# Peptides against a protein of PDB entry 2V3S: the designs that were tried, part 5

Target 1, 95 residues: chain A of PDB entry 2V3S
Amino acid sequence: PISLVLRLRNSKKELNDIRFEFTPGRDTAEGVSQELISAGLVDGRDLVIVAANLQKIVEEPQSNRSVTFKLASGVEGSDIPDDGKLIGFAQLSIS

## One batch from the design tools (peptide; made by RFdiffusion4, then SolubleMPNN)

Design b1_p8_8_s2 (from b1_p8_8 with S2A T4K)
Fold by OpenDDE base, seed 5:
Structure b1_p8_8_s2 (fold): chain B 95 residues (1-95), chain A 8 residues (1-8)
Amino acid sequence: as target 1 above (95 residues)
Amino acid sequence: SARKFVVE
């Protein structure tokens, strides 16, 4: 399996690293993204963008070691999105 | 079964 880290801010705006595994051929990017949402770790509005970037990283994990992407949920937030601070952005990376 | 997520 591929060991991944999803770095994003929680509801208290604290940066968290969420570690999980992805097994190609068994798991799907959308399926795992839905599980992240069901676990309360990702906002439901971010399904599409998380799934897209999860797919990107798992299709070529040796090349795509890290991807940073804008969250749909971050657009509605009071804070101005900032990819450097991961405000309104999340990062997926290979462990 | 539920997937394991470790939050740090």
Scores: peptide ipSAE 0.780, ipTM 0.939, DockQ to the pose 0.977
Fold by OpenDDE base, seed 3:
Formats: structure tokens, C-alpha cells, sequence
Structure b1_p8_8_s2 (fold): chain B 95 residues (1-95), chain A 8 residues (1-8)
């Protein structure tokens, strides 16, 4: 399995690393993204963007070591989006 | 079964 880390801010705006495994051929990017949402770890509005970037990293994990992407849930937030600080952005990386 | 997520 592929060991992944999803880095994003929680409801207290604290940066967290969420570790999980992805098994190619058994798991799907959309399925695992839905599980993240069901666990309360990802906003439901971010299903599409999380699934797209999860697919990107798992299709070539040796080349795509890290991807950073803008969250739909962060656009209308009180804080100005900032990819460097992961405000309104999240990051997926290979552990 | 539920997937394991470890939050740090």
C-alpha cells in the first residue's frame, strides 16, 4: 500500500497531518475521499478537488511526491487563501 | 470495515 499524509487545518485552524494508506486496485480516489468526508476530516464541498489530487498522487507516487491544491471550502472563509501557509489549501504527500 | 486515519 501507499502511505499518504493529508496536511490541512482543522476547525481550530491548527495544522494537522492525517496519515492513511491507499491500495491501488482495491481503493479508488473518490472512495477514499468520501471516507475522509464521512470521518469529518474533509469538508463535503471539497470532494471533487481532493479526489482529483488524490488520483494524481497515487497514479505515479514515485514522481508525484507532493501536491498542493485549493479547497472550495476555503474560498468564502474569513481568512485570505494562502498556499504557503495552507490557508484555504491542503497538501497531499507520500509518507 | 472503517479505514484507519491517524491525526497528528
Amino acid sequence: as target 1 above (95 residues)
Amino acid sequence: SARKFVVE
Scores: peptide ipSAE 0.779, ipTM 0.939, DockQ to the pose 0.983
Fold by OpenDDE base, seed 4:
Structure b1_p8_8_s2 (fold): chain B 95 residues (1-95), chain A 8 residues (1-8)
Amino acid sequence: as target 1 above (95 residues)
Amino acid sequence: SARKFVVE
C-alpha cells in the first residue's frame, strides 16, 4: 500500500496531517475521498478536487511525491487563498 | 469497515 499524508487546515485553521494508506487495485481515488469526507476530515465540496489529486499522486507515486491543490471550500472563505500557507489549499504527499 | 485515518 501507498502511505499518504493529506495536509490541510482544520476548522480552527490549524494545520493537520492526515495519514492513511491507499492500495492500488483495491481502493479508488473517489472512494477514499468519500471516506475522508465521511470521516469529517474533508469538506464535501472538495470531493472532486481531492479525488483528482489523489488519483494523480497514486498513479505515479514515485514521480509525484507531493501535490498541492486549491480547495473549493476555501474560495469563499474570509482568508485569501495561499498555497504556501495552505490557506484554501491542501497538500497530498507520499509519507 | 472504516478506513484508518491518523490525524496529527
Scores: peptide ipSAE 0.779, ipTM 0.939, DockQ to the pose 0.976
Fold by OpenDDE base, seed 1:
Structure b1_p8_8_s2 (fold): chain B 95 residues (1-95), chain A 8 residues (1-8)
Amino acid sequence: as target 1 above (95 residues)
Amino acid sequence: SARKFVVE
């Protein structure tokens, strides 16, 4: 399995690292993304972008060691998105 | 079964 870390800010705007495994051929990017949402760890509005980037990293984990992407949930928020501070952005990386 | 997510 691939060991992944999803770094994003929680509801208190605190950075968290969420560790989980992904098994190619058994798991799907969309399925695991939905599980993240069901666990309350990802906003439901971010299903598409999380799934797309999860797919990107798991299809070539040795090449795509880290991906940072803009969250749909962050666009309409009061805070200005900032990829460096992960405000309105999240990061997936290989553990 | 539920997937394990470890939050740090």
Scores: peptide ipSAE 0.780, ipTM 0.939, DockQ to the pose 0.983

Design b1_p8_8_s3 (from b1_p8_8, 4 letters changed)
Fold by OpenDDE base, seed 4:
Structure b1_p8_8_s3 (fold): chain B 95 residues (1-95), chain A 8 residues (1-8)
Amino acid sequence: as target 1 above (95 residues)
Amino acid sequence: SARVFEIE
């Protein structure tokens, strides 16, 4: 399986690393993204963008070691989105 | 079964 880390800020705006595994052929990007949402770890509004980027990283994990993407949920926040600080952005990476 | 998510 592919060992992944989803880095994003929690409700307290604290940066958290969420580690999980992805097994190609058994798991799907959308399915795992839905599980992240069900676990309360990802905002439901971010299903599409998380799934898209999860797909990107798992399709070429040796090449795409890290992907950073803008969250739909972050656009409505009071803070200005910043990919460097992962404000309104999240990052998926290979462990 | 539920997927394991480890939070740090």
Scores: peptide ipSAE 0.748, ipTM 0.935, DockQ to the pose 0.982
Fold by OpenDDE base, seed 3:
Parts: sequence; C-alpha cells; structure tokens
Structure b1_p8_8_s3 (fold): chain B 95 residues (1-95), chain A 8 residues (1-8)
Amino acid sequence: as target 1 above (95 residues)
Amino acid sequence: SARVFEIE
C-alpha cells in the first residue's frame, strides 16, 4: 500500500497531519475522499478537489511526492487563502 | 471495516 499524509487545518485552525494507506486496485480516489468526509476530516464541498489530487498522487507516487491544492470550503472563509500557510489549501504527500 | 486515519 501507499502511505499518505493529508495536511490541513482543523476546526481550531491548527495544522494536522492525517496518515492513511491507499491500495491501488482496491481503493479509489473518490471512495477514500468520501471516507475522509464521512470521518469529519474533510468538508463535503471539497470532495471534487480532494479526489482529483488524491488520484494525481497515487497514479505516479514516485514522481508526485507532494501536491498542494485550493479548497472550495476555504474560498468564502474569514481568512485570506494562502498556500504557504495552508489557509484555504491542503497538501497531500507520500509518507 | 472502517479505514484507519491517524491524526497528528
């Protein structure tokens, strides 16, 4: 399996690293993204962007070591989006 | 079974 880390801010605006495994041929990017949402770890509005970037990293994990992407849930938030601080952005990386 | 998510 592929060992992944999803880094994003929690409800207290603190950065968390969420570690999980992805098994190609058994798991799907959309399925695992839905599991993240069901666990309360990702906002439901971010299904599309999380699934797209999860697919990107698992299709070529040796080349795509890290991907950072803008969250739909962060656009209308009180804080200005910032990819460097992961405000309104999240990051997926290979563990 | 439920997937394991480890939060740090």
Scores: peptide ipSAE 0.746, ipTM 0.935, DockQ to the pose 0.965
Fold by OpenDDE base, seed 1:
Structure b1_p8_8_s3 (fold): chain B 95 residues (1-95), chain A 8 residues (1-8)
Amino acid sequence: as target 1 above (95 residues)
Amino acid sequence: SARVFEIE
């Protein structure tokens, strides 16, 4: 399995690392993304972008060691998006 | 079974 870390800010704007495994051929990017949402770890509005980037990293984990992407849930928030601070952005990486 | 998400 692929060991992944999803780094993003929680509802208190605290940065968290969420570790989980992904097994190619058994798991799907969309399925795992939905599980993240069901667990309350990802906003439902971010299904598409999380799934797309999860797919990107698991299809070529040796090349795509880290991906940072803009969250749909952060676009209309009060905070200005900032990829460096992961405000309105999340990061997936290979652990 | 439920997937394990470890938060730190």
Scores: peptide ipSAE 0.747, ipTM 0.935, DockQ to the pose 0.965
Fold by OpenDDE base, seed 2:
Structure b1_p8_8_s3 (fold): chain B 95 residues (1-95), chain A 8 residues (1-8)
Amino acid sequence: as target 1 above (95 residues)
Amino acid sequence: SARVFEIE
């Protein structure tokens, strides 16, 4: 399996690393993204963007070691999106 | 079963 880390801010705006495994051929990007949402770790509005980037990283994990992407849930939040600080952004990486 | 998510 592929060992992944999803880095994003929680409801307290604290940066967390969420570690999980992905097994190609058994797991799907959309399925795992839905599981992240069901676990309360990702906002439901972010299903599409998380799934798209999860698919990108798992299709070529050796080449795509890290991907940073804008969250739909962060666009109209109280804080201005900032990819450097992961405000309104999340990051997926290979551990 | 539920997937394991380890949070740090």
Scores: peptide ipSAE 0.748, ipTM 0.935, DockQ to the pose 0.954

Design b1_p8_8_s4 (from b1_p8_8, 3 letters changed)
Fold by OpenDDE base, seed 4:
Structure b1_p8_8_s4 (fold): chain B 95 residues (1-95), chain A 8 residues (1-8)
Amino acid sequence: as target 1 above (95 residues)
Amino acid sequence: SRRKFIVE
């Protein structure tokens, strides 16, 4: 399996690393993204973007070591989105 | 079964 880390800010704006495994051929990007949402770790509005980027990283994990992407849930927040600070952005990376 | 997520 592929060991992944999803880095994003929680409801208290604290940066967390969420570690999980992805097994190609058994797991799907959308399925695992839905599990992240069900676990309360990802906002439901971010299903599409998380799934898209999860797919990107797992399709070629040797080449796509890290991807940073804009969250739909962060667009209308009080803070200005910032990919460097992961405000309104999240990052997936190979562990 | 529920997938394991480790939050750090």
Scores: peptide ipSAE 0.786, ipTM 0.942, DockQ to the pose 0.980
Fold by OpenDDE base, seed 1:
Structure b1_p8_8_s4 (fold): chain B 95 residues (1-95), chain A 8 residues (1-8)
Amino acid sequence: as target 1 above (95 residues)
Amino acid sequence: SRRKFIVE
């Protein structure tokens, strides 16, 4: 399996790393993204963007070692989005 | 079974 880290800010705006595995041929990007949401770790509004970027990293993990993407939940938030600080952005990377 | 997520 592929060992992944999802880095994003929690409800207290603290940066956390969420570690999980992805098994190609068994798991789907959308399915795992739904599990992240069900676990309360990702906002439901971010299903599409998380799934798209999870798919990107798992389809070519040797080339796409890290991807940073804008969250839908961050667009209308109180804080101005900033990819460097991962405000309104999240990052997926290979462990 | 539920997928394991480790938060750090």
Scores: peptide ipSAE 0.786, ipTM 0.942, DockQ to the pose 0.984
Fold by OpenDDE base, seed 5:
Structure b1_p8_8_s4 (fold): chain B 95 residues (1-95), chain A 8 residues (1-8)
Amino acid sequence: as target 1 above (95 residues)
Amino acid sequence: SRRKFIVE
């Protein structure tokens, strides 16, 4: 399996690393993204963008070691989105 | 079974 880390800020705006595994041929990007949402770790509005980027990283994990993407849930938040600080952004990376 | 997520 592929060991992944999803880095994003929690409800307290604290940066967390969420570690999980992805098994190609068994798991799907959308399925795992839905599981992240069901676990309360990702906002449901971010299904599409998380799934898209999860797909990107797992299809070529040796080339795509890290992907940073804008969250739909962060666009209208009180804080200005910032990819460097992962405000309104999340990052998926290979562990 | 539920997937394991480790939050750090």
Scores: peptide ipSAE 0.786, ipTM 0.942, DockQ to the pose 0.982
Fold by OpenDDE base, seed 3:
Structure b1_p8_8_s4 (fold): chain B 95 residues (1-95), chain A 8 residues (1-8)
Amino acid sequence: as target 1 above (95 residues)
Amino acid sequence: SRRKFIVE
C-alpha cells in the first residue's frame, strides 16, 4: 500500500498530519475521500478537490511526491487563503 | 471495516 499524509488545519485552525494507507486496485480516490469526510476530517464541500488530488498522487506516487490544493470550504472563511500557511489549502504527500 | 486514520 501507499502511505500518505494529508496536512490540514482542524476546526481550531491547528495544523494536523493525517496518516492513512491507499491500496491501488482496491481503493478509489473518491471512496477514500468520502471516508475522510465521514470521519469528520475533511469538509463535505471538499469532496471533489480532495478526490482529484488524491487520484493525482496515487497514480504516480514516485513523480508526484506532494500536491497542494485550494479547498472549497476555505474560500468564504474569515481568513484569506494562503497556500504557504495552508490556510484554505491542504497538502497531500507520500510518507 | 473502518479505515484507520492517524491524526498527529
Scores: peptide ipSAE 0.786, ipTM 0.942, DockQ to the pose 0.984

## One batch from the design tools (peptide; made by RFdiffusion4, then SolubleMPNN)

Design b1_p9_1_s1 (from b1_p9_1, 3 letters changed)
Fold by OpenDDE base, seed 2:
Structure b1_p9_1_s1 (fold): chain B 95 residues (1-95), chain A 9 residues (1-9)
Amino acid sequence: as target 1 above (95 residues)
Amino acid sequence: SARKFVVEP
């Protein structure tokens, strides 16, 4: 399995690392993204963007070691998005 | 079963 880290801010705006595994051929990017949402770790509005970037990193983990992407949930928030501070952005990386 | 997610502050 592929060991991944999803770095993003929680509801208290605290930056957390979420570690999980992905098994190609058994797991799907959309399925795991839905599990993240069900666990309360990802906003439901971010299903599409998380799934897209999860797919990108797992299809070529050696080439795509890290991806940073804009969250849909962050666009309409009160805080101004900032990729450097991961405000309105999340980062997926290979552990 | 539920997937394991380890959350680290």
Scores: peptide ipSAE 0.785, ipTM 0.942, DockQ to the pose 0.958
Fold by OpenDDE base, seed 1:
Structure b1_p9_1_s1 (fold): chain B 95 residues (1-95), chain A 9 residues (1-9)
Amino acid sequence: as target 1 above (95 residues)
Amino acid sequence: SARKFVVEP
């Protein structure tokens, strides 16, 4: 399996690393993204963007070691999005 | 079964 880390800020705006595994041929990007949402770790509005980037990284984990992407939930927030600070952004990386 | 997610600060 592929060991992944999803780095994003929680509801208290604290940056956390969420570690999980992805098994190609068994898991799907959308399925795992839905599980993240069900676990309360990802905002439901971010299903599409998380799934898209999860798919990207698991397609070529050797080449795509890290991807940073803009969250839909962050666009309408009060804080100005900032990819460097992961405000309104999240990061997926290979562990 | 539920997937394991490990949350680290």
Scores: peptide ipSAE 0.785, ipTM 0.942, DockQ to the pose 0.964
Fold by OpenDDE base, seed 4:
Structure b1_p9_1_s1 (fold): chain B 95 residues (1-95), chain A 9 residues (1-9)
Amino acid sequence: as target 1 above (95 residues)
Amino acid sequence: SARKFVVEP
C-alpha cells in the first residue's frame, strides 16, 4: 500500500497531518475521499478536489511526491487563501 | 470496515 499524508487545517485552523494508506486496485480515490469526509476530516464540499489530487498522487507516487491544491471550502472563508500557509489549501504527500 | 486515519498535530 501507499502511505500518504494529508496536511490540512482543522476547524481550529490548526495544521494537522492525517496519515492513511491507499491500496491501488482495491481503493479508489473517490472512495477514500468519501471516507475522509465521513470521518470528519475533510469538508464535504472538497470531495471533488481531494479525489482528483488523491488520484494524481497515487497514479504515479514515485513522480508525484507531493501535491498542493485549493479547497472549495476555503474559498469563501474569512482568511485569504494561501498555498504556502495551507490556508484554504491542502497538501497530499507520500509518507 | 472503517479505514484507519491517524491524525498528528
Scores: peptide ipSAE 0.785, ipTM 0.942, DockQ to the pose 0.953
Fold by OpenDDE base, seed 3:
Structure b1_p9_1_s1 (fold): chain B 95 residues (1-95), chain A 9 residues (1-9)
Amino acid sequence: as target 1 above (95 residues)
Amino acid sequence: SARKFVVEP
């Protein structure tokens, strides 16, 4: 399996690393993204963008070691989005 | 079964 880390700020705006595994041929990007949402770790509005970027990293994990993407849930927040600080952004990387 | 997610600060 592929060992992944999702770096994302929680409801208290604290940056956390969420570690999980992905098994190609058994798991799907959308399925795992839905599991992240069900676990309360990802906002439901971010299903599409998380799934798209998860698919990108797992299809070529040796080439795509890290991907950073803008969250739909962060656009209307009180804080201005910032990819460097991961405000309104999240990052997926290979462990 | 539920997938294991490990949250680290």
Scores: peptide ipSAE 0.785, ipTM 0.942, DockQ to the pose 0.964

Design b1_p9_1_s2 (from b1_p9_1, 3 letters changed)
Fold by OpenDDE base, seed 2:
Structure b1_p9_1_s2 (fold): chain B 95 residues (1-95), chain A 9 residues (1-9)
Amino acid sequence: as target 1 above (95 residues)
Amino acid sequence: SARQFTVLP
């Protein structure tokens, strides 16, 4: 399995690292993204963007060691999005 | 079973 880390801010705006595994051929990017949402770790509005970037990193994990992407949930928030501070952005990386 | 997610501060 592929060991992944999803770095993003929680509801208290605290930066967390969420570690999980992905098994190609058994798991799907959309399925695991839905599990993240069901666990309360990802906003439901971010299903599409998380799934797209999860797919990108797991299809070529040796080449795509890290991907940073804008969250749909962060666009309309009070805080101005900032990829450097991961405000309105999340990062997926290979552990 | 549910997938394990480990949350680290």
Scores: peptide ipSAE 0.782, ipTM 0.942, DockQ to the pose 0.964
Fold by OpenDDE base, seed 1:
Structure b1_p9_1_s2 (fold): chain B 95 residues (1-95), chain A 9 residues (1-9)
Amino acid sequence: as target 1 above (95 residues)
Amino acid sequence: SARQFTVLP
């Protein structure tokens, strides 16, 4: 399996690393993204963008070691999005 | 079974 880390700010705006595994051929990017949402770790509005980037990283994990992407949930938030601070952004990486 | 998510600070 592929060991992944999703770096994402929680509801308290604290940055956390969420570790999980992805097994190609058994798991799907959309399925795992839905599980993240069901676990309360990802906003439901971010299903599409998380799934897209999860798919990207698991397709070629040796080349795509890290991907940073803008969250839909962060676009109209009170804080200005900032990819460096992961405000309104999240990061997936291979652990 | 439920997928394990480990949240680290």
Scores: peptide ipSAE 0.782, ipTM 0.942, DockQ to the pose 0.969
Fold by OpenDDE base, seed 4:
Structure b1_p9_1_s2 (fold): chain B 95 residues (1-95), chain A 9 residues (1-9)
Amino acid sequence: as target 1 above (95 residues)
Amino acid sequence: SARQFTVLP
C-alpha cells in the first residue's frame, strides 16, 4: 500500500497531517475521498478536487511525491487563499 | 470496515 499524508487545516484553521494508506487495485481515489469526507476530515465540496489529486499522486507515487491543490471550500472563506500557507489549499504527499 | 485515518498536529 501507499502511505499518504493529507495536510489540511481543520475548522480551527490548525494545520494537521492526516495519514492513511491507499492500495492500488483495491481502493479508488473517489472512494477514499468519500471516506475522508465521511470521517469529517474533508469538506464535501472538495470531493472532486481531492479525488483528482489523490488519483494523480497514486498513479505515479514515485514521480508525484507531493501535490498541492486549491480547495473549493476555501474559495468562499474569509481568508485569502494561499498555497504556501495552505489556506484554502491542501497538500497530498507520500509519507 | 472503516479506513484508519491518523490525525497528527
Scores: peptide ipSAE 0.783, ipTM 0.942, DockQ to the pose 0.980
Fold by OpenDDE base, seed 3:
Structure b1_p9_1_s2 (fold): chain B 95 residues (1-95), chain A 9 residues (1-9)
Amino acid sequence: as target 1 above (95 residues)
Amino acid sequence: SARQFTVLP
């Protein structure tokens, strides 16, 4: 399996690393993204963008070591989005 | 079975 880390801020705006595995041929990007949402770790509004970027990293994990993407849930937040600070952004990377 | 997610600070 592929060992992944999803880095994003929780409801208290604290940055966390969420570790999980992805098995090609058994798991799907959309399915795992839905599991992240069901676990309360990702906002439901971010299903599409998380799934798209998870698909990108797992299809070529040796080439796509890290991807950073804008969250739909962060656009209307009180803080201005910032990819460097992962405010309104999240990052997926190979562990 | 539920997927394992490990949350680290």
Scores: peptide ipSAE 0.782, ipTM 0.942, DockQ to the pose 0.952

Design b1_p9_1_s3 (from b1_p9_1, 4 letters changed)
Fold by OpenDDE base, seed 4:
Structure b1_p9_1_s3 (fold): chain B 95 residues (1-95), chain A 9 residues (1-9)
Amino acid sequence: as target 1 above (95 residues)
Amino acid sequence: SARKFVVLP
């Protein structure tokens, strides 16, 4: 399995690392993204973008060691999105 | 079954 870290700010705007595994051929990017949402770790509005980037990283984990992407949920927030600070952005990386 | 997610500060 692929060991992943999703770095994402929680509701308190605190940056957390969410560790989980992904097994190619058994898991799907959309399925795991839905599980993240069900666990309350990802906003439901971010299903598409999380799934897309999860797919990207798991398809070539040796090449795509890290991907940073803009959250749909962050666009409407009061804070200005900033990929460097992961405000309105999240990051997936190989553990 | 539920997937294991480990949340770290």
Scores: peptide ipSAE 0.783, ipTM 0.941, DockQ to the pose 0.971
Fold by OpenDDE base, seed 2:
Order: sequence, then C-alpha cells, then structure tokens
Structure b1_p9_1_s3 (fold): chain B 95 residues (1-95), chain A 9 residues (1-9)
Amino acid sequence: as target 1 above (95 residues)
Amino acid sequence: SARKFVVLP
C-alpha cells in the first residue's frame, strides 16, 4: 500500500497531518475521499478536488511526491486563501 | 471496516 499524509487545517484552524494508506487496484480516489469526509476530516464540498489530487498522487507516487491544491470550502471563507500557510489549501504527500 | 486515519497535531 501507499502511505500518504494529508496536511489540512481543522475546524479550529489548527494544522494537522492525517496519515492513511491507499492500495491501488482495491481503493479508489473517490472512495477514500468519501471516507475522509465521513470521518469528519474533510469538508464535503471538497470531494471533487481531494479525489482529483489523490488520484494524481497515487497514479505516479514516485513522480508526484507532493501536491498542494485549493479547497472549495476555503474560497468563500473569512480567511484569505494562502498556499504557503495552507489556508484554504491542503497538501497530499507520500509518507 | 472503517479505514484507519491517524491524525497528528
């Protein structure tokens, strides 16, 4: 399995690292993204963007060691999105 | 079963 880390700010705006595994051929990017949402770790509005970037990193994990992407949930928030501070952005990386 | 997610501060 592929060991991944999703770096994302929680509801208290605290930066957390969420570790999980992905098994190609058994797991799907959309399925695991839905599990993240069901666990309360990802906003439901971010299903599409998380799934797209999860797919990108797992299809070529040796080449795509890290991907940073804008969250749909962060666009209309009070805080101005900032990829450097991961405000309105999340990061997926290979552990 | 539920997937394991480990949340680290």
Scores: peptide ipSAE 0.782, ipTM 0.941, DockQ to the pose 0.958
Fold by OpenDDE base, seed 1:
Structure b1_p9_1_s3 (fold): chain B 95 residues (1-95), chain A 9 residues (1-9)
Amino acid sequence: as target 1 above (95 residues)
Amino acid sequence: SARKFVVLP
């Protein structure tokens, strides 16, 4: 399996690393993204963008070691999005 | 079964 880390700010705006595994051929990017949402770790509005980037990283994990992407949930939030601070952004990486 | 997610500070 592929060991992944999703770096994402929680509801308290604290940055956390969420570790999980992805097994190609058994798991799907959309399925795992839905599980993240069901676990309360990802906002439901971010299903599409998380799934797209999860798919990207698991397609070629040796080349795509890290991907940073804008969250739909962060676009109209009170804080200005900032990819460097992961405000309104999240990061997936191979652990 | 539920997938394991480990949340680290």
Scores: peptide ipSAE 0.783, ipTM 0.941, DockQ to the pose 0.964
Fold by OpenDDE base, seed 3:
Structure b1_p9_1_s3 (fold): chain B 95 residues (1-95), chain A 9 residues (1-9)
Amino acid sequence: as target 1 above (95 residues)
Amino acid sequence: SARKFVVLP
């Protein structure tokens, strides 16, 4: 399996690393993204963008070591989005 | 079965 880390801020705006595995041929990007939402770790509004970027990293994990992407849930938040600070952004990377 | 997610600070 592929060992992944999803880095994003929780409801207290604290940055966390969420470690999980992805098995090609058994798991799907959308399915795992839905599991992240069901676990309360990702906002439901971010299903599409998380799934798209998870698909990108797992299809070529040796080439796509890290991807950073804008969250739909962060656009209307009180803080201005910032990819460097992962405010309104999240990052997926190979562990 | 539920997938294992490990949350680290």
Scores: peptide ipSAE 0.782, ipTM 0.941, DockQ to the pose 0.964

Design b1_p9_1_s4 (from b1_p9_1, 4 letters changed)
Fold by OpenDDE base, seed 2:
Structure b1_p9_1_s4 (fold): chain B 95 residues (1-95), chain A 9 residues (1-9)
Amino acid sequence: as target 1 above (95 residues)
Amino acid sequence: SARVFEVLP
């Protein structure tokens, strides 16, 4: 399995690292993204963008060691999005 | 079973 870390801010605006595994051929990017949402770790509005970037990193984990992407949930928030501070952005990386 | 997500501060 591929060991991944999703770095993103929780509802208290605290930065967390969420570690999980992904097994190619058994797991799907959309399925795991839905599980993240069901666990309350990802906003439901971010299903599409999380799934797209999860797919990108797991299809070539040796080449795509890290991906940072804008969250749909962060665009209309009170805080101005900032990729450096991961405000309105999340980061997926290979552990 | 549910997937394990380990949340680290």
Scores: peptide ipSAE 0.776, ipTM 0.940, DockQ to the pose 0.961
Fold by OpenDDE base, seed 1:
Structure b1_p9_1_s4 (fold): chain B 95 residues (1-95), chain A 9 residues (1-9)
Amino acid sequence: as target 1 above (95 residues)
Amino acid sequence: SARVFEVLP
């Protein structure tokens, strides 16, 4: 399996690392993204962008060691999005 | 079974 880390700010705006595994051929990017949402770790509005980037990283994990992407849930939030601070952004990486 | 998500500070 592929060991992944999703770095994302929680509801308290604290940055956490969410570790999980992805097994190609058994898991799907959309399925795991839905599980993240069901676990309360990802906003439901971010299904599409999380799934797209999860797919990207698991397709070629040796080349795509890290991907940072803008969250739909962060676009109209009170804080200005900032990819460096992961405000309105999340990061997936190979652990 | 439920997937394990380990949340680290």
Scores: peptide ipSAE 0.776, ipTM 0.940, DockQ to the pose 0.969
Fold by OpenDDE base, seed 4:
Structure b1_p9_1_s4 (fold): chain B 95 residues (1-95), chain A 9 residues (1-9)
Amino acid sequence: as target 1 above (95 residues)
Amino acid sequence: SARVFEVLP
């Protein structure tokens, strides 16, 4: 399995690392993304973007060691999106 | 079964 870390700010705007495994051929990017949402760790509005980037990293984990992407849920927030600070952005990386 | 998500500060 692929060991991943999703770095994402929680509702208190605190940056957390969410560790989980992904097994190619058994898991799907969309399925795991839905599980993240069900666990309350990802906003439902971010299903598409999380799934897309999860797919990207798991398809070539040796090459795509880290991907940072803009959250749909962050666009409407009061804070200005900032990929460096992961405000309105999240990051997936190989653990 | 539920997937394990380990949340770290």
Scores: peptide ipSAE 0.777, ipTM 0.940, DockQ to the pose 0.979
Fold by OpenDDE base, seed 3:
Structure b1_p9_1_s4 (fold): chain B 95 residues (1-95), chain A 9 residues (1-9)
Amino acid sequence: as target 1 above (95 residues)
Amino acid sequence: SARVFEVLP
């Protein structure tokens, strides 16, 4: 399996690393993204963008070591989005 | 079975 880390801020705006595995041929990007939402770790509004970037990293994990992407849930938040601070952004990377 | 998500600070 592929060992992944999803780095994003929780409801208290604290940065966390969420570690999980992805098995090609058994898991799907959309399915795992839905599991992240069901676990309360990702906002439901971010299904599309998380799934798209998870697909990108797992299809070529040796080339796509890290991807950073803008969250739909962060656009209308009180803080201005910032990819460097992962405010309104999340990052997926190979562990 | 439920997937394991390990949350680290």
Scores: peptide ipSAE 0.776, ipTM 0.940, DockQ to the pose 0.952

